# Designs tried in a protein design run: peptides against a protein of PDB entry 8HF1. Part 126

Target 1, 320 residues: chain A of PDB entry 8HF1
Amino acid sequence: NVMLYATKPTEVMVSFPHQEQVLTVTRLISAEIEKFYVSLDLMNIGVQPIRRSKSLQCLRDPSKKSFVKQLFNDFLYQMKEYGIYAASIAIISLIVEFDIKRRQAETLSVKLMHRTALTLCEKIRHLLVQKLQDMTYDDDDDNVNTEEVIMNFSTPKVQRFLMSLKVSFADKDPKDICCLVFVERRYTCKCIYGLLLNYIQSTPELRNVLTPQFMVGRNNISPDFESVLERKWQKSAIQQFRDGNANLMICSSVLEEGIDVQACNHVFILDPVKTFNMYVQSKGRARTTEAKFVLFTADKEREKTIQQIYQYRKAHNDIA

## One batch from the design tools (peptide; made by RFdiffusion4, then SolubleMPNN)

Design b2_p18_6_s1 (from b2_p18_6, 5 letters changed)
Fold by OpenDDE base, seed 5:
Structure b2_p18_6_s1 (fold): chain B 320 residues (1-320), chain A 18 residues (1-18)
Amino acid sequence: as target 1 above (320 residues)
Amino acid sequence: DIEKLEKEFEKGEKELLS
């Protein structure tokens, strides 16, 4: 029980300006998704045969439409919370998922539904990439993966996170780094992982210093829907982090109970801390001498966040 | 106590981003 460990990491709260993304491209993408939802609601895909799959989730959406909407809602969240650059990575995961679902479709109507979703994702990807290219002066170098492009098309939260990584880890020995990054959503892990790979590759001071991995919680997907590949990836990622072959791990909050990893010297909480358990479990990983526990908050939410962390600290000290 | 926490966070932010 991590609650009994009196960990005294240095707690840091990094503030970022609240920016409403007033980008025409984000409005266009949102409008195209809303139009697609209207079309999706009008689609008659028939009553799907209730596969007697013991998984309670197959019983919840006989239309399979809610799953499609969930993926697009998760994408819209990534675009809003992390920016256009992160969205350009996130959309690839939707393309892959809808292509799989299109191939696995049992009916022509379901196949058409997933094909329509896939076509929309390809259009969204094109709009995002085109917007990223607006900053590349060289018509010949399609390289939208520069430090400058990543920073300029990321939200202030992601900018402050990347700056914090750069300052914390520039030119350090990889062996001295054991970093956890906590995010709320499963799809954010892979999105931020892809962003970090590109950022590290484009940042000489972090190149060969940071080796990222990502892990997603098992609890949200019935073991029946978790691919054998995803399970193998999770086991491999954890082992690489334990062996020191990876020194930065991106985790969703669902892993708080399941991560048996070494003591870390850095823990970043990229998304808001919503529960006392999340606070204690994540902070409880920052156990080395001089460990840092870093929170991110919008300036407008700073006071509320400080009050919440104060209550969590008090409650933790009353138990410890 | 909250004011002390705020000052701790402000100090830590400056030290992290310096």
Scores: peptide ipSAE 0.498, ipTM 0.938, DockQ to the pose 0.905
Fold by OpenDDE base, seed 2:
Structure b2_p18_6_s1 (fold): chain B 320 residues (1-320), chain A 18 residues (1-18)
Amino acid sequence: as target 1 above (320 residues)
Amino acid sequence: DIEKLEKEFEKGEKELLS
C-alpha cells in the first residue's frame, strides 16, 4: 500500500518593497472621487420603489448610493494595490457597470446619478491614459501596452508577480503549465486579466506559452446583476481551463465554493491571505509534483505574514 | 519553528526568481 503522500507544495514568499506611489495623478483622482462623494450625498434621489428583487442588497440601500461608492472604493483599492496601469483597465469595468445601471434606472434622478458617475469615470480614464502616454512619444493607445509601460506603472507587488511569471514560464511547453492566480476582489480578476493579456502579448517569451482566463464568484453578485454574458463567460473560462485551452486562471472567492479545477503546478496568491479557508483552499490546488504555492508580501509586513502563515499551517496540521 | 519557515520562504524566493 504505497500511501501516495500528497506531495506538499513548496511554499514561497516573494517580498516587494513598500512604495507609496505618491503620484500627482493618484492624488488628483482621489480628490475628484472625494468631491464626487460630497455631491452624491447632496443628491436627492427620492424614495425608490422597493422592487421585491430577491437580492438582500436592494433592501439594504434603496438609494443605490452605497453601490456607487463601493465601486469607486474598489477602484481606489485597485489603483493603490496594483498601480496606474491596472487602474486604467479597472476604470473601464466601472464605466460598463454604471452604464448598465444607467440603462436600468427606474427614475430620472437615479439615471442622472449614474450619468454623473460615468462622467467622472471618463475623466479618470483620461487622466490615467494621459499619464501612461507620458512615457510614449506616440499618442496611440496601443503604445501604452508595452512591457515597459506595464512594468513602470505597476506596483512593486505586480512587478514581482510579472517577473515571477516570466521566469517561471519563459519558453516552457504550454501543456506543462497549470497556473492559478488568486485575488481577493471580483473586479480585480478582470483588471489583472486585462493586464496579463497585454503583458503576455508584449512579452515574446510568454506570447505562445500563457493563455490566461478569469473566473469570478457568482455568490457575491445577485443573479439579477450578473449579465447572461458574464455567466456564459465563467462557464466557458472554466471549461477552457479544464480542456487545457487556457493554462492560467485568475480566480477570486470562486474556488472557496468548491469549483473543481484540475490539480495545478503553480498557485500565486496576489493579495494577502486574510482567512484560514482561503489559505487551505488555494494551497489545496497546488497538488502536482513540485507544485509551487507563491505568496506576495510587502517587506514591512513580512514578519506579520510569516506569523499568520505559521498559524494557518499549525491549524491545518491540527485538523489533518 | 517560525525561523525555519522564514528560511524556507527565503530559499523558495531565491529558487523562484533564479
Scores: peptide ipSAE 0.503, ipTM 0.939, DockQ to the pose 0.913
Fold by OpenDDE base, seed 3:
Structure b2_p18_6_s1 (fold): chain B 320 residues (1-320), chain A 18 residues (1-18)
Amino acid sequence: as target 1 above (320 residues)
Amino acid sequence: DIEKLEKEFEKGEKELLS
């Protein structure tokens, strides 16, 4: 009986400076969204049908005002946590979502609501792209996807994450890499995926080394809201990662529910670890010899983060 | 020991970024 000693990963905590990036453009965007919320509250869209799921959770109809506000609040969070460059990618996902909902609108009032939201998203996109172009001498949209622009318009957390990827994987054999990146929110998966595609393409040492994919966990919301396209994408992304056609997978915390992914040599936790289960499940994917489990913390939160990880490590050792 | 964990993380950060 060879007791396969489960090789414990090396736990690493990378610190980043706390910067409140109060840019004029971020203040303007926030003010425009707040102005839109006031207008949205005054809109008469009629009585929306309450779809009750079997779990008595009121499934918020995606045509409701509260869902529109949720998407903009998620965007504001991404702009704050990841920076202006990530926000320029995130806003495209809102544009696509509101255009779909505008076309699916059953009433003129709901159609107008989604049209107004879409117009705001296009204004926000223009403001973000214009700010990215301020560092480029050329007005060409393609020139905003340089390593320098990505780094300068990213938060210190994202900067340290990208630096950690570059140092870890520069000029390595793609076959020797099996990397997971965990984020808290489902919409962040696609945003960070788009950022990584542009960063890898702009970084010669990574272009033929890293092939990213993303997976949005199954929405605990009824399978009826998962488009057939989203389910096909998830299956394809997992298969590409299993086959080694992708070597970096971005995923939300929903990987807790039994996605059989191969043993990884790198696991990055980009967002704060909020639960014991997230700590155990994500760390449990770093199973190769010399595997690394990398956490990120602001300098001001370092002590609190160390205390939290100490408690999780203790609790895990008491169960094991 | 929290101090041992802090030293482990500091060592790991230096080794990762070296």
Scores: peptide ipSAE 0.508, ipTM 0.940, DockQ to the pose 0.905
Fold by OpenDDE base, seed 1:
Structure b2_p18_6_s1 (fold): chain B 320 residues (1-320), chain A 18 residues (1-18)
Amino acid sequence: as target 1 above (320 residues)
Amino acid sequence: DIEKLEKEFEKGEKELLS
């Protein structure tokens, strides 16, 4: 029980300006997704046979439409919360997912639905990449993966996060680094992982210093091939982090599921702390006084966030 | 004390980003 550890890490709150993404491309993408939802609601995909699989898969929408909408809603969330650069990575995960589902489709109508979703994702990807290329002066340098492009097309939250990583870990010994990054959503883990790979590769001071991995929550106990691959990836990622072959781990609520990760000297909470349990469990990974527990807050939400963390800290001290 | 926690966070931010 992580609650039994008297952890006194240095708690840090990094503020970022509230900036609404007023990009024409984001409005266009949102409008295309809304049009797609109207079309999706009109699609007759027939009655899907309820596979009598006794697995918790019964919670998957038998219509398969809710899952499609969930993926696009998660994408829209990532675009809003992390920026258009992160969105350009996030859309690739949707492309992969819809291509798999298109191939696995049991009916022509379901196959067409996933094909239409895939075509929209490809259009969105093109719009995002084109917007990222607007900052590259050289038509010949298709490399949108520069530090400058990543920073300029990330939200203020992500900019402050990347800055905090650069300042914390520039020219450090990789062996002295054990970093956790917590995010709320499963798909955000992979998106932020891809962003960090590109950022580290584009930032000389972090090259050969940070080796990121990601863990996805086990909540998808689907016996599907994807769930087996995810479980294999999760086991491999955890092992690499334990062996020191990775020194930065991106996690969702995975630590609630009893995954024992070693004590870390840095814990970043990229998304708002929504529960007392998340606060205690994430903070419980920063076990030393020299360890940093870093929160991010919008300036407008700073007071409310401080009050919430104060209540969690008080409640933790009353139980410990 | 919430004010103490706020000052702790502000100090930590300055130390982290310095």
Scores: peptide ipSAE 0.507, ipTM 0.940, DockQ to the pose 0.899

Design b2_p18_6_s2 (from b2_p18_6 with E4K E6K E7K E14K)
Fold by OpenDDE base, seed 1:
Structure b2_p18_6_s2 (fold): chain B 320 residues (1-320), chain A 18 residues (1-18)
Amino acid sequence: as target 1 above (320 residues)
Amino acid sequence: EIEKLKKEFEEGEKELLS
């Protein structure tokens, strides 16, 4: 029994200050969404016929209202957890989704509901972009994508993440980099991907070093056209990462679904590790020589996080 | 053991951000 001592990755815990982003714009956006929820609850969209698609019990919200609220709740979460800059990217995904749903609406009442949601998203986008422009003298949208604007309008967690990327990869050979970034939510993958594209483009030391991609989890949602596009995107993104055409992959816990990705030299866990399986699977990707497994924690949660990782490490060693 | 892990994380943070 050659115990292939897989070289255990160096585990790193980066701390960040807990700062509540108490910006007037964030409060205004939250208040506009709450007002929208009140109006949404009053909307009569009728009983939608449950199309019995035979196979997967995707609980298509028969009212479609819960799905609308879910998207805005996910946006509010991203704004809180990643900052205003990330929120300005996240809102675009909502705009695209609500425009698709508006066009696909089977009834005028549902079409109006998605139109109202879309109008709110455009207002939110304008408020966010205007706030980002407060640091720029030029009205050009391209000027909000500077390293300084990205850093200043990101949460301390995202700031520490971006700093860790810059320090780790500045002026490195792209071929020597195989990096995974784990996030909890599917929508966060796209948001952090967009943020990283802009950050890399604005950071000279990273422009020709990092080529990001993202993997969105297989939504077990019915094989609608969106799910086919997502599956095609996933396959393409994975292939680019395998071929070395991308060297940084943002993923949710999709690797649990048997997506085999190559051994990586860096694994960043941007969101809290909530399960033993997530810990083992994500850490198990950091398996090159001198691989780093990087966790992020708020200073106030550091002790609790260390205790949790200690328990996971112990449990893993007892099974191995 | 947990104190060793605390130290490991602190040393790794310094190494990563230095």
Scores: peptide ipSAE 0.470, ipTM 0.932, DockQ to the pose 0.902
Fold by OpenDDE base, seed 5:
Structure b2_p18_6_s2 (fold): chain B 320 residues (1-320), chain A 18 residues (1-18)
Amino acid sequence: as target 1 above (320 residues)
Amino acid sequence: EIEKLKKEFEEGEKELLS
């Protein structure tokens, strides 16, 4: 029971300015998604034949429209919370998902719905990449993956996170690093993983120092819809992190499910701590000598965050 | 107590970003 471990890591809270993304491109993308939702609501997709699959999910959305909206809502969240660079990576995951769903479509109407969603994703990708290229003189897609472009097109939260990684790990021995990064959403794990791969490759001081991996939470709604590939990836990623072949792991609620991971010297909480359990479980992984537990907060939410962490720390000390 | 935590976080932030 992780709750019984009296861990005393150094707790750090990094502040970042609240910046509303006032980019024209983000407004255009949001407006295109809203127009798509209106069109989607007008689509008669028919009642899908309830496959006798025992998965409760087939019962909840007879039109499969909610799944499409969920993916775009998750994308909009990532664009807002992490920036347009992160969004350019996130949109690729939607493209892949909608192409799979388009191929698996049982009806012409469902196929057309996923095709329309895919076409919108390609338009969004183009708008994002074009905006990233505003800082580059060369039209090559690889030129948008520089440290400068990543930093400039990331939110202040992500900028402070990347700065914290660079300062913490520059020119260190990879063997001395065991880092966890916690995020709220499963799709954020893959998005931040892709961002970190590009950032590490573009940052000489981190190149060959950090080897990232990611874990996504099990889909409790339909373990049967978890591709065999996703399950293999999760097992492989955990094993690589245990074996020291990866030294930075991005994860969501996966560690709450009792995945045994080694003691870490760094734990970053990139998203707000919403529960006492998340606080205790994540902090409980920072167990090495001089371990750091790093929180990120907007300046406007700093006082509220401090009050919440104070209550969690007090409650944890009362049970430890 | 909460003021001690505020100071701890401020000192830790300076150390981490130095």
Scores: peptide ipSAE 0.476, ipTM 0.934, DockQ to the pose 0.895
Fold by OpenDDE base, seed 4:
Structure b2_p18_6_s2 (fold): chain B 320 residues (1-320), chain A 18 residues (1-18)
Amino acid sequence: as target 1 above (320 residues)
Amino acid sequence: EIEKLKKEFEEGEKELLS
């Protein structure tokens, strides 16, 4: 019995200042979304045909309106938690989704609903891009994708995350890197992926070092609603990470469903650890020699976070 | 024990951001 001395990862907790970015643009965007919700509630989209999909359990959103509200609520969360730069990427995902839903609409009323949502997303995109440009003092560089712009328009949490990546991986051999980044929400995976692509491209020390991929979580509602394309993408992304063609994987709680990923040397938890299972499973991926398990906490929540991690460590040691 | 964990996190943060 070779006790595989599971090399305990070094646990790191990075603190960030609690800064409510009270930008006028974020207030304006929130107010426009609230105004849209009032208009959406007044829209008559007719009786939606209850298509009996084979899976009895999918209470399909009886109103295609709740799905629209969910996407905008997820966007508002991303804007708050990750900043306006991340929001400028997140809004593109909404534009794509609403354009697909508009084209797939079986009724004129549903088509008009998705068109109205799409028009709002374009307005939000322009407001975000304009704000990113207004702080580039250099009128000449229309490129809002600089390291400086990304850092200045990211939340303190995202700033500390990006700094941690830069310090950890600058000028390293790509083969020596196996990194996981855990986020809470499915849509955050795409948002942080887009942010990292731009950040890596703008950071010379990382450009040839990090190759990111993302895993789209299974839609908890129905595997039948996962497009064949999304399932193919997920399989391809996992395979690229296994083959070493990607060395950074952004994932949500999907690893709880038994996705076997190789032992990693870095695991970043970008969002708060909410469950013991998430703590054990994510930490259990940091198995290489000198592996790092990195948590992020607001300064105001530091003591509470430490107490929670202490309880999780104790519970884990009592089971081992 | 919790004070040891606090110290481990502080040392690890300094090392990671150095």
Scores: peptide ipSAE 0.481, ipTM 0.936, DockQ to the pose 0.901
Fold by OpenDDE base, seed 2:
Structure b2_p18_6_s2 (fold): chain B 320 residues (1-320), chain A 18 residues (1-18)
Amino acid sequence: as target 1 above (320 residues)
Amino acid sequence: EIEKLKKEFEEGEKELLS
């Protein structure tokens, strides 16, 4: 009985310094969002006509203001966790979303609310881009997409992640690479995808090596046009990854939703492993003989993270 | 056991970033 011991992936924990990038720009942006929340709370959007659309979320007035606040809170999280470079990409997603909501607005008051949110997003975008340009002598937006700018305006976590990618994949055959990158939040997939595209394009050793894609979880049961496009994109991205046309996939809770991807040789967990299921499912994708399962932790949280992973390993061994 | 895991992670970090 040759017990095919499923080769356990090599588990790696990369540490990064806990540096709060207390940039003046991040404080200004946070203060502008807080001022906006005060103004938003004072806005009378009136009773909205109940569209009989199947989404319960459209029914009540608090949901529209709550959604606006959620998007800005998600942006603030992105800026804090990944840095101002990632935030410059994240803000574009907010602009797109608020423009859609502005066009879909059933009342002038709701249209005005989304217009005010858009105006704030454009101001934030300008502040971020201007800060990225402080390192460049030229005012061209293309000059902010260098390896140096990306690294300097990313958090230590993202810096260590990018370094780990460069060291792991420099000058390798693209066919030998099957990489997953797990993030916690859906919107982070798009931001990290955009960041990686720019980083790979700026890094000669990676340009012909890594072809990234992203998957967003199927959480949008909404039949809206955006959800149809996202489902089409998700299906296309998965197919490209299966066909080997993409060799790096950024995903969130996709594995918990039963999306089957091939066995990978690299799995990066960019965000903290918060659940046992996330640990087991993500680790379970690192199935090749030399597979690496890479965790990122702040130095201050290293011991706590090790204890948590130890508990998950123990629990997994007790069930398996 | 936790000390073995600490060592595994430290060795793996060195190997990955070397």
Scores: peptide ipSAE 0.469, ipTM 0.934, DockQ to the pose 0.911

